# Designs tried in a protein design run: peptides against a protein of PDB entry 8HF1. Part 67

Target 1, 320 residues: chain A of PDB entry 8HF1
Amino acid sequence: NVMLYATKPTEVMVSFPHQEQVLTVTRLISAEIEKFYVSLDLMNIGVQPIRRSKSLQCLRDPSKKSFVKQLFNDFLYQMKEYGIYAASIAIISLIVEFDIKRRQAETLSVKLMHRTALTLCEKIRHLLVQKLQDMTYDDDDDNVNTEEVIMNFSTPKVQRFLMSLKVSFADKDPKDICCLVFVERRYTCKCIYGLLLNYIQSTPELRNVLTPQFMVGRNNISPDFESVLERKWQKSAIQQFRDGNANLMICSSVLEEGIDVQACNHVFILDPVKTFNMYVQSKGRARTTEAKFVLFTADKEREKTIQQIYQYRKAHNDIA

## One batch from the design tools (peptide; aimed at target 1 V12 M13)

Design b2_p25_7_s1 (made by RFdiffusion4, then SolubleMPNN; from b2_p25_7, 11 letters changed)
Fold by OpenDDE base, seed 1:
Structure b2_p25_7_s1 (fold): chain B 320 residues (1-320), chain A 25 residues (1-25)
Amino acid sequence: as target 1 above (320 residues)
Amino acid sequence: SIEYIDLDKLLEELEKKKEEEELKE
């Protein structure tokens, strides 16, 4: 038994400047969300019937208000971490979710709550799109999806990520690419997927090279909340990636549940590695010859990140 | 330009430095 020495991937760190450019539009959006939270706390939506499904342990918020706040907090995080362009994609996911919840509302008060949230999302979407258009001379909605607009309205982290993709994959054979991109949050998968579709389409060197997909880890939230469509999409996306019809997969860190993804030659960690398991599992996917494992870190967190990875490597070697 | 840091090399250097510090104590 030749123990195929699992070729350790080359680990690379990409640093980016920590620029909290607080634009006027981001301040306005944050203030509108805060005003909405005050109004939401004053809303009397009554006692919601506790549906007896044991799987709803996470939906113990009888008010459903915490879920609404969670989605807006996740949006604010995405706007901060990925930029205004990514936020313009992320807000669409909130619009879809609140429209579903509005249609599923059992009471007029809950329906009104989700309608108010939806109205705020449409206002936020308009503010974001208007800001993206301010750089384009043409009022054409398609003109906001250029490489220039994407880069200018992305955070330094996302800029470095996109540049890293271009450098790594420009004019390569699509068959030679098996890439994973790990993100922390579920909703970030869809956001970065939408951003990548537009970036790849606007970048000639990548247009016929990268075919992205996204996979949302199974929520520890019961399978009852995962739409049948999302489950079908997830299965299809995994299968396309296995068949080589997709060569870049965006994953949330919740890949803990044994999604057998093929050995990849590139693994990008877009968000900070917060756990030993995340490090080992994500790195363990970079198993081909000359595989690369790429971490992104803010310059201010560089030393802390290095020390953390050192501790994870030590812990992994002590178990192996 | 993107600054690529070879993390493998950096961590090997860090490990050697720690081993040298532990040998001096």
Scores: peptide ipSAE 0.420, ipTM 0.831, DockQ to the pose 0.691
OpenDDE base, seeds 2, 3, 4, 5: peptide ipSAE 0.405, 0.413, 0.383, 0.413; ipTM 0.823, 0.827, 0.809, 0.826

Design b2_p25_7_s2 (made by RFdiffusion4, then SolubleMPNN; from b2_p25_7, 12 letters changed)
Fold by OpenDDE base, seed 5:
Structure b2_p25_7_s2 (fold): chain B 320 residues (1-320), chain A 25 residues (1-25)
Amino acid sequence: as target 1 above (320 residues)
Amino acid sequence: SVEYIDLDELLKELEKKKEEEKKKL
């Protein structure tokens, strides 16, 4: 009877100040999106054919106005939660998505809707890049990807996360690193991945140390609508992480769905732990000797977060 | 510097405080 004493990871909390980056650019972007919503509501896109998938889940037709609004709302959330630098990466994902939808549009009205959304995304991208360039003397796009620019245009949460990565992994052997980064939302995985690529490339102590990868959750709607490309990417990303070709994996709740990932020595929870399941599953990945489980909390939510973790820990000990 | 809070220590202190509060009732 080898009681597998699951070595409890060291649980660490990192606090960050609740500073809203009150930048004029974020207000301008928000106002442009709201203006676009008014215009979008006035657009006659006609009766979209209800693709009645026989499954009772009304597939929100991704060509509907509501889906366009969802993508922009998710972008606005990301800009608020992660900062302008992260938003400059996030907007590229919207550009790609709206260009695909514009090309796939079955009607001229839907094509025009996605074209207008795309034009707004390009304007937003320009506003973001211009603001990043305001700190650079050289108009070269490569100069916006410095450690300084990334840090200055990131929220305090992201700043503390990046600092925690640098402190944890500077000049370490890549083979000794198995890191998970949990985020709440699927789109955040891609954004934080792009941010980390640029941050690692700008940080000499990390360039040959961290190789990030990301996992995109299955769309909860249907595995049948997951693009063949997304499935291939997910399989490749997992395999690279298993083979040690990637040593940092950014994931959402995807690992909750039974993706077997190796025992990790570091687990970062970038977003608030909202569920007991998320706490147990994410913490349960930090299984190596001396594993660290790192939580990020706003100072204003510190007490609430501590109390929540206490309740989760108690509940977990009562079940174990 | 990143301020790291050891949750294990903090939670043990919270447990002690709650036990002390329960003993005072």
Scores: peptide ipSAE 0.354, ipTM 0.810, DockQ to the pose 0.741
OpenDDE base, seeds 1, 2, 3, 4: peptide ipSAE 0.341, 0.341, 0.344, 0.320; ipTM 0.809, 0.805, 0.808, 0.791

Design b2_p25_7_s3 (made by RFdiffusion4, then SolubleMPNN; from b2_p25_7, 7 letters changed)
Fold by OpenDDE base, seed 5:
Structure b2_p25_7_s3 (fold): chain B 320 residues (1-320), chain A 25 residues (1-25)
Amino acid sequence: as target 1 above (320 residues)
Amino acid sequence: MVEYIDLDELLKELEEKEEEEEEEK
């Protein structure tokens, strides 16, 4: 019985400065969303008929207003946590969602609500893109997707993450890389995926090295509401990662959902570890020889994070 | 330069200090 001593990964913490970079554009966007919430609360969308077949969706948001607010709140979170470059990608997901909902609207009032939300998203997108363009000295190079623009308009957390990827993976063989990136929110997976695609494309040392994919955890929304396309995409993404066609997977809460992901040599935790289970399960994916488990923490939360990881490690050793 | 902190080393040092403080009580 060779007890395969599961090689404990090397645990690394990366600190980042707590910069409340209050950009004027971020304040403007927040104020526009707040004004929109006031207008949204005044909108009479009528009593939505609770169709028995749609009862689960109607039970969650009988006014369909709470879902609109949720999407904008998730956007505001992403803009704050990841920066305005990430927000420029995140807003596209809102545009797509509100356009779908506008087309699916059963009433003129609901259609108007989603149209107003969509108009706000287009305004936000314009404000973000305009701010990204302010750094392009050459009027002719409308390319806001450069390494410089991505870095300058990302939060210190995202900057340290991208730098850590570059240092860890520059000029390596793609076959030797199996990387997981954990994020808290499902919408962050798509946002960070889009950011990484642009960053990798703009970074020659990574362009032929990293092939990212993302996996969105199953919402506690019945699997019946996941579009057939989303389920097909999730299965395809997992399969591509298993087959080595993708070597970096961005995921949220996926390990708790019983999705079997292969053993990895790098695990990045981009957002704070909130639970013992998240710590053990995510760390437990870093199982290869010389595996690294990388945490990101604000300097202000460093000591608290260290103490929390220490307690989780003790608790894990007592159970093992 | 990205500052990397070795948590394994740091947490081991914390464990050793707690053990020393428990032996002194």
Scores: peptide ipSAE 0.392, ipTM 0.815, DockQ to the pose 0.648
OpenDDE base, seeds 1, 2, 3, 4: peptide ipSAE 0.387, 0.379, 0.387, 0.368; ipTM 0.817, 0.811, 0.812, 0.805

Design b2_p25_7_s4 (made by RFdiffusion4, then SolubleMPNN; from b2_p25_7, 10 letters changed)
Fold by OpenDDE base, seed 3:
Structure b2_p25_7_s4 (fold): chain B 320 residues (1-320), chain A 25 residues (1-25)
Amino acid sequence: as target 1 above (320 residues)
Amino acid sequence: EVVYEDLDKLLEEMEEEEKKKEELE
């Protein structure tokens, strides 16, 4: 009876300096969004017709204004937490969402609201792309997707994450890599996925080594065509990861829904661990020999992070 | 430079310090 001692992963903490990217462009974008909120509050979109859906889940369709504000607040969070480069990718998702909502609008007032939001997103995209181009002194190479541009316009957290990927996976066999990246919010999965595609393509040592994929949380609210497409995409992404066609998976809390993901040799926690369940479930995926579990923390939150992980380990050992 | 800290080592040191305190109480 060979007791397969489940090898505990090595837990590593990576600290990063808390630098607020005080760029003029980020202040300008924030001010334009705040001006838009004032204008949005003054918009008369009328009383939304209560769709007589017979099912008792009268989930109050969040006021169409509240949803617009949520998307811009989520964008502002990404710009702050991940940087201007990540924000340039995140704004595209808002453009797509507001264009869909504009086309689906049942009233002229709602259509105009989503059109105004879309116009603001296009302005923000232009401001972000222009700022990324300001570093390319050579007029001929409009390629804002270089390793240098990505690194310079990313937050210290994202810089440390990308450096950790490069050090961990440079010139390795892609078959020996099974990596999970955990993020808090579902919209961050798409943003970090787009950033990683561009970073891997611009980094020779990671070209043909890392093949990223992402999983987004199930939108349980509306079983519309979009939710079916998202479910098909998730199934395809999981299958690609199981088949070894993808070796890096970006996940939100979706693993809590019982998605069977194989044992991984690397687990990165890009956002703060907020719950015991998140800690145990994410760490529990690092099960191979010499598996690494990597946490990222701001220098100011280092002591608090260590204390929190200590408490989670103690609680886990008391249950085991 | 990326500063990597061994969290396992740091937490083992904390457990040893707690055990020493409990033995002194």
Scores: peptide ipSAE 0.414, ipTM 0.838, DockQ to the pose 0.629
OpenDDE base, seeds 1, 2, 4, 5: peptide ipSAE 0.390, 0.403, 0.396, 0.413; ipTM 0.820, 0.831, 0.832, 0.839

Design b2_p25_8 (made by RFdiffusion4)
Pose (drawn by RFdiffusion4):
Formats: sequence, C-alpha cells, structure tokens
Structure b2_p25_8 (pose): chain A 320 residues (1-320), chain P 25 residues (1-25)
Amino acid sequence: as target 1 above (320 residues)
Amino acid sequence: SLSDLPEDESPIPIAETEEEIKELF
C-alpha cells in the first residue's frame, strides 16, 4: 500500500575523474583578489560596531568587511569548483549584489567601498570573458563553440554532470520529464542556473525540452541579471514548477524539506551527499514510479562515499 | 510508512562512460 503512493527510486552513481591541477589565470585572479583584500582591510570606514567571535574569544572584522569578503570568497569557490565559465556567470550575480548594496548604502565611505568592489568585480568579469574569448580559434560557430568551451572550460565534475543531463533527456517531451538538481552553496544555484541557460541555448537536442528554474532560501539572492531595479515578471518559481511551467529545478536543500511538489522523474545531487536525513528526503522527493536518482562524487572519494551510503542503508534497515 | 520497510543492500551501479549512462537511463 505504501508503495502505491511511495516509491523506492533506483539509486545510481555517476563517478567522474577528479583532478588537482588548475589554470594560470586562476593564479592571476587569486593574486588580484589578495591585493584587493590587503587594500580593503585597511579601508578604515567610519567606526563600526565591534564584532567578536561567537564565544567572544577572538575578534572579527566589521560586518560589512565580512560581507564583502564572504561574497568574494563565494565567487572564488564557485570558480574553484565549477570552472571558469561558472565564475563568468557568478561575477554577474556579484555585480548585481554590489549595485543593490550601493543603493541600500547609507554613507559615503561605505558607498565608496562598494563602488570600488563593483569596479574590481567588473575587471574580473572582463578577465573571465578574455580567457573565454581566447579559444574561438577553434571555430566560429558560437553555439557549438559555447557547447565546446563549456565542455572544455569546466571541471570534470561539471562536464560529467552536464553530460549525464544531456544523455538522460536527449529528445523527450518536456512534459514527460520532471527533475530536480541539488547543490550545496547559495550562489552556486544561480551560477549553475545561468550555465544551464547557456547550454540549453547551445545545443539543438535539448533546446526545447529543458526549462531551468532556480530558487533559494532566505536572504533571497536577486532573481535577475539586469540591474534594473524592478522587473515585470511576477510569477514565482515554486508555483511554476507546481504548474509545470518549469521542469528543471536548481535548489540548495530548500525543497528537500516540506515544500510540496509533484512526483519528480529524476533527482540529481550535484554536490556530494552529507547527511543521512537529507539523503532520505532527497530520495523521497523522487516520489514517482521508475524514478531515477543520481549522485556525483570524485573518484578518490568513491570508497569513502560508498561506505557512507552503506552505513546509511544499513541504518535504514536497522531503524526499520 | 516507507521508513517501516527495509531497503535493499545490493551494490549501487556505477557509470563511468556515456554508454554506461545510456544503459542506466
């Protein structure tokens, strides 16, 4: 009876070769951000509330310097984890966030700090577009070239995930498919969403089948990439997925709990599984029959992750 | 409830290539 309304989806793996080498432009951008941090640390903005540790044992920077560093660090993480083009999208989200803070800002010193951060972010955008541009010697067709650069300017993890996404839904009806993808970090959702937008508008077979939509939790990141203060579109993303307008969801442990959704065909956990409860809930989200469940881990982490999953399964059996 | 039912402890299929992915899906 439970299997009537419940389903045990087939759980599969997608391993990918994990490499440690990185590109030189990554070193250059790291040096540029380090120079910016060193300069900003001494910004000496108008006196701010003292921020100490949780236990007050060690001091902390003012909340605004902490916020700027946090955003830059998130951008660096996106770059380290998901390739150059992931950073190319994520730097636009940083630009939008710094422009919003400029608008919200309430002092000349803080405003100046945010404007200079915006300037550096735009310089980084130009740097990313520069390395993305220095590969068009391969060919001139920007669509297939977008597909090729995405396959080449991405980590094996990103290449392998997008490969599995292409193969799983090559020419199926958009109506027939209902899938979710889970990622860990906040701005990673918007970054990877923009990457999927580019890829959907980069391939002929997937062009009219997949509809990517992303949503995150609180501290709601901006939904656009335009910097126009107001937007005309009003319909929400969750309501779209419930209404079938959107079929590809990019969320980060937000939809895993509580949020009712129709039974989904596929679930892709892009970032490695960490918590038993979240694993159970994410698997349960694939509530439809013949539901497929997909995981991505590094080759080096295979044994560890498989052993962890066995621990989980045995724990489910033990509890039962 | 679904939590009251045991789960299968069989090995999880692992795909390393495009052909193996096609077989899974």

Design b2_p25_8_s1 (made by RFdiffusion4, then SolubleMPNN; from b2_p25_8, 9 letters changed)
Fold by OpenDDE base, seed 5:
Structure b2_p25_8_s1 (fold): chain B 320 residues (1-320), chain A 25 residues (1-25)
Amino acid sequence: as target 1 above (320 residues)
Amino acid sequence: SLLSLPVSLDDIPIAETEEELKKLF
């Protein structure tokens, strides 16, 4: 019995300055969303017919207003946590979702609600794109996807993440790379994926080195929210990562026990490690001899983050 | 009374700058 000594991954912490985004555009967008919530609460969309499935009744506001608010709250979170550039990508996903829901609306009132939400998303998109263009001398929409624009309109956390990727993977063989990036929220996977596609394309040192994919964890709460397309995409993305056609996978922390993902040499935790299970599962993917487990923390939260990681290390050693 | 060893901050390398990142990666 060759005891495969599981080489403990090298843990690295990347510190970033805590910067409150004091941008006028972010304040304007937040205020427009808050005004929209007041208007949304006043909208009479009628009583929706209660479909009799007992278990799902408690979480779905029959008004569908809660879902609209959830999407905008997730957008506001991404704008705050990842920056204006990430927000410009995130808003496109809201536009797609509200357009689908507008077309699927069973009532005129629900159709109007989703149309109003869509109009707000288009206004937000315009405000974000205009702000990205303020740094570009040329009015060309493609010129907002430069390394410089991405870096300048990203939060310090995202800046340090992109720097860490560039330092880690510049001029490496794509075959030698197996990278996981963990994020807290489902919606962040697609946002960071879009950001990474543009960053890799704008960064010559990474263009032929990194091929990103994203996977959204299964939402155990309702199979009805997972489109057949999303499930097909997840299966394809996992297969591409297994086949080595993708070498960087962005995952939400909801990777259920049982996705057999290969041993990775890099694991990035972009968001705070909130649970012991997330720590063990994510760290347990860094299984190569030179594997790195990279944590990101605000400078002000550094000590608290270190203490939390030591508690998780201790708890893991007491179980092993 | 098992003395909680002061877990030194030294067990996890910290990088704040690109130059420090280049030393750790």
Scores: peptide ipSAE 0.446, ipTM 0.784, DockQ to the pose 0.304
OpenDDE base, seeds 1, 2, 3, 4: peptide ipSAE 0.437, 0.432, 0.441, 0.433; ipTM 0.754, 0.753, 0.766, 0.783

Design b2_p25_8_s2 (made by RFdiffusion4, then SolubleMPNN; from b2_p25_8, 9 letters changed)
Fold by OpenDDE base, seed 5:
Structure b2_p25_8_s2 (fold): chain B 320 residues (1-320), chain A 25 residues (1-25)
Amino acid sequence: as target 1 above (320 residues)
Amino acid sequence: SLLSLPVSLEPIPIATTEEELKKLF
């Protein structure tokens, strides 16, 4: 029995400058969301009918207000962590969600709450798009999806991520690429997917080289929130990645134990590694010869991140 | 017997610039 010594993946750390994005538009958007939270807390939406289904979420949000706040808090996180360009994509998903919730509203008060949230999202979208257009001399909406606009309105983390993709995959055969991108949050998967589609389309060296897909991890809390469409999309995305029709998969750190994803040659961890299990599971997907395991860290957190990775390496070697 | 340094002590290559990325990738 030749024990195929799985070649240990090469670990690489990409450091990026810690920039607090002090953009006037970002401050304005944050202030508008905070004003909206004050107004939302004052809204009387009545007692919601307790549906007898044991979903823990009916216990968490008797007012359906916490879900609205969660979506805006997730948006604020995307804007802070990934930048204005990523936020312009993220806000579209909020618009879709609030429009669905507005149409599904059983009461006029709940319908009005979701309508007010939707109106705020449309205002935020306009502010973001206008800011992206400030660098384009032409008022054409298609001009905001250039490599230059994407790079200039992305955080240093996203800039270094895009640079690392371009350096790694420029002029390569699509068949030789099997890439995973791990992000912390489910919402980030859709946002980074949309960003990558536009970046790949605007970058000739990556056009026809990278075909991205995304997978949202199962919501362990309520199967009722996973639309039949999301479950179909997940199955299709996994199948496309298995068939080689997609060569880059964006996934949240909660890859359920048992998603048989092929051995990858590149694994990018875009967000901080928070747990030993995430380290082992993500690194354990980089199984090909010359596989790369790429970590991103802010310069200020670099030493702490290095020490954390050395602790995880030690703990992994003590189990192996 | 080359004492292989414990894999836990192998330095992680760090890139900050595009030129450093091109050397590691």
Scores: peptide ipSAE 0.463, ipTM 0.815, DockQ to the pose 0.406
OpenDDE base, seeds 1, 2, 3, 4: peptide ipSAE 0.457, 0.456, 0.461, 0.448; ipTM 0.813, 0.814, 0.812, 0.809

Design b2_p25_8_s3 (made by RFdiffusion4, then SolubleMPNN; from b2_p25_8, 9 letters changed)
Fold by OpenDDE base, seed 3:
Structure b2_p25_8_s3 (fold): chain B 320 residues (1-320), chain A 25 residues (1-25)
Amino acid sequence: as target 1 above (320 residues)
Amino acid sequence: SILSLPESLEPIPIARTEEELKKLF
């Protein structure tokens, strides 16, 4: 019986300052979304023509308004947690979603609601891009995708994450890298993926070293609403990561159940670990020799976070 | 009262600066 001593990963805690980026633009965007919510609550979308059973349509209308508010609340969360640069990428995903919903609208009132949401998203996109351009000294190069702009318009959490990637992977062989990045929310996967593509392209030491991919977990909504395209994209992304054509995978916490990904040498937890199961499952992916398991915490929450991780480590050692 | 970590739990290293990150990675 060869006791395969599973090498335990080295746990690392990265602490970042709690800076409220009080940008005038973030306050303006938040105020425009709140004004839109007041307008949305006043919108009568339930006025469908008298001929079809009135009862079934009134029950569907609150869910359509709730979904619009959910997308803007998720955007506001991403702007707060990841910064203005990440928000400029996140808003494009809202534009795409509201344009799809506008085209699929069964009524003129629902079509108008999604059109109004889309117009607000375009205004927000313009305000974000204009704020990113304020740091470009050269009037001629509208390139907001520099390492400097990405770093300056990212939250301290994202700045420390990007620094940790640069320190970990600068000038390394891409074949020796197998990295997972865990985020809490589905929409954050695509946002952080777009940010990493631009950061890697702007950072010479990483440009030929890191090849990112992303995977969103299954929506808790029935498998019937996962587009055939989303399922094909997930299969392709997983296959590229298995074949070594991608060496960094961004995942939502929903990867818990059953994606056989290779043993990784680096696991980054960008968002707070909320459950013991998330801790065990994400840490269980860092199982190569000298694997690193990296956690991020605000300085104000550091002591509480460290105590919680020690409790999870103890509970895991008592079960193993 | 420093809550004595049970002897069996190695302390988690904490990095705050890029220089501390370079020592851990």
Scores: peptide ipSAE 0.480, ipTM 0.810, DockQ to the pose 0.303
OpenDDE base, seeds 1, 2, 4, 5: peptide ipSAE 0.464, 0.460, 0.471, 0.478; ipTM 0.798, 0.796, 0.801, 0.802

Design b2_p25_8_s4 (made by RFdiffusion4, then SolubleMPNN; from b2_p25_8 with S3L D8S E9L E16R I21L E23K)
Fold by OpenDDE base, seed 5:
Structure b2_p25_8_s4 (fold): chain B 320 residues (1-320), chain A 25 residues (1-25)
Amino acid sequence: as target 1 above (320 residues)
Amino acid sequence: SLLDLPESLSPIPIARTEEELKKLF
């Protein structure tokens, strides 16, 4: 039994300035969403039959006002945490979801609710795209996907993440790359995936080097919310990553123990590490000899973050 | 005997700039 000495990954902390992105457009969008919540609360959608499913599933019913508010709150979070460029991608996912729910609506009142939400998303998309175009001399929609536009309309966290990818992987052999990117939220996986596709395409040094994929962890709470299509996509994405057809995987959860992902040489934690289990399981994916485990922190939270990582290191060494 | 500081106390390298990133990556 050769105890493969798991070479401990090199931990790196990337610090970024805490800038509250005070943009007029983000304030306008937030105000339009708050105005919509007031209108939504006044809408009579009727009493939906309480399906006898366990209490936590009731909060995620797509026919409920609470689910509509959750999607917009997740969008507002993405706009704040990742920037306007990421928000322009995130809003498309809301448009798709509300269009599906509008078509699946059993009542006229629920159909109208989803239609009103969709109209707001279309307005938000227009405001975001217009703001991205303000920096481009050319009115062509394709011009908003440049490296410059992506960087200028991203938060300092995302800017440092993209810089870290460029520095790590510029002109490397795609076969030598096995990268994981961990994010906190389900919807962030698809948003950061879309951002990375555009960034990689606009960055010559990465265009033929990085092939991203995304997966969302299984929601143990409701397998019924995973469409057959989402489950098929997740299986395909994992298989592409195993086969080396994708070399960067974006995840919202640690892949449960049953998803054997190959040993990775890079693990990026884009969002704060909130739990010891997240730390151990994500770090435990960086299994190569020269593996890097990269953390991101705001300058104001750096000291607190460092102390938390030292506590996690100590706790891990006490269990091993 | 170099007192191997327990790995738990090893300083985490910090990068703030692209130039510092290039030194750590």
Scores: peptide ipSAE 0.468, ipTM 0.824, DockQ to the pose 0.386
OpenDDE base, seeds 1, 2, 3, 4: peptide ipSAE 0.463, 0.447, 0.459, 0.463; ipTM 0.822, 0.813, 0.816, 0.819

## One batch from the design tools (peptide; aimed at target 1 V12 P156)

Design b2_p26_1 (made by RFdiffusion4)
Pose (drawn by RFdiffusion4):
Formats: C-alpha cells, sequence, structure tokens
Structure b2_p26_1 (pose): chain A 320 residues (1-320), chain P 26 residues (1-26)
C-alpha cells in the first residue's frame, strides 16, 4: 500500500575524474582579490559596531567588511569548484548585489567602498570574458563553440553532470520529464542556473525540452541579471514548477523539506551527500515510479562515500 | 536495500566522450 503512493527510486552513481591542477588565470585573479582584500582591510569606514566571536573570545571585522569578503569568497569558491564560466555567471550576480547595496547604502564612505567593489568585480568580469574569448580560434560557430567551451572550461565534475543531463533527456517531451537538481552553496544555484541557460541555448537536442528554474531560501538573492530595479514578470518559481511551466529545478536544500511538489522523474544531487536525513528526504522527493536518483562524487571519495551510503542504508534497515 | 550501488545508464559512453574533451583541453 505504501508503495502505491510511495516509491523506492533506483539509486545510481555518476563518478567523475577529480583533478587538482588549476589554470594560471586563477592564480592571477587570486592575486588580484588578495590585493583588494589587503587594501579594503584598512578602508577605515566610519566607526562601526564592534563585532566579536560567538563566544566573544576573538574579534571580528565589521559586518560590512565581512559581507564583502563573504561575497568575494563565495565567488572564488564558485570559480574553484565549477570552472571559469561558472565564475563568468557568478560575477554578474556579484555585480547586481553590489549595485543593490549601493542603492541601500546610507553613507558616503560605505557607498564608496561598494562602488569600488563593483569596479573590481567588473574588472574580474572582463578578465573572465577575456580567457573565454581566447579560444574562438577553434571555430566561429558560437553555439557549438559555447557547448565546446563549456565542456572545456569546466571541471570534470561540471562536464560530467552536464553530460549526464544531456544523455538523460536527449529528445524527450518536456512534459514527460520532471527533475530536480540539488546544490550546496547559495549563489551556486544562480551560477549553475545561468550555465544551464547558456547550454540549453547552446545545443539543438536539449533546446526545447528543458526549462531551468532556480529558487533559494532566505536572504533572497536577486532573480534577474539586469540591474533594472523592477521587473515585469511576477509569477513565482515554485508555483511554476507546480504548474509545470518549469521542469528543471535548481535549489539548495530548500525544497528537500516540506515544500510540496508533484512527483519528480529524476533527482540530481550535484554536490556530495552529507546528511542522512537530507539523503532520505531527497530520495523521497523522487516520489514517482521508476524514478531515477543520481549522485556525483570525486573518484578519490568513492570508497568513503560508498561506505557512508552503506552506513545510511544499514541505518535505515536498523531503524526499520 | 543492501544491494551494491551501480553506475548510471550509458556511463561508458559518457566517460569516453568526457576523456575526449580532457584530451582536447590539454
Amino acid sequence: as target 1 above (320 residues)
Amino acid sequence: EDEPIEEFEDFEKIEEEQEEYLEKKE
């Protein structure tokens, strides 16, 4: 009876070769951000509330410097984890966030700090587009070239995930498919969403089948990439997925709990599984029959992750 | 539930196509 309305989806793995080498432009950008941090640390903005540790044992920077550093560090993480083009999208989200803070800002000193941060972010955008541009010698067809650069300017993890996404839904009806993808970090959702938008508008077979939509939790990141203060589109993403308007969801541990959704055909956990409860809930989200469940882990982490999953399964058996 | 974990469908094709892109990237 439970299997009537419940389903045990087939759980499969997608291993990918994990490498440690990085590109030189990554070193250059790291040096640029370090120079910016060193300069900003002494920014000496108007006196701010003292921010100490959770236990007050060690001091902390003012909340605003912390916010700027946090955003830059998130951008660096997106670049380290998902390739150059992931950073190319994520830098636009940083630009939008710094422009919104400039609007919200309430002092000349803080405003100047945010404006200069915007300037550096745009310089970084130009740097990313520069390295993305210095590969068009391969060919001139920007569509297939977008597909090729995405396959080449991405970590094996991103290549492998997008490969599995292409092969799983090559030419199926958009109506027939209902899938979710889970990622860990907040701005990674928007970054990887923009990457999927480019890829959907980069391949002929997937062009009219997949509809990517992303949503995150609180401290709602901006939904657009336009910097126009107001937008005309009003319909929400969750309501779209419930209404079938969107079929590819990009969320980060938000939809895993509570949020009712129609039974989904596929679930892709892009970032490695960490918590038993979240594993159980994410697997349960694939509530449809013949549901397919996908995981991505590094080759080096294969034994550890498999052993952890056995621990989980045995724990489910033990509890039952 | 105690069954071994298997690879996803058409995994060998995905692996070969990705190796070609890694070589092309090099």

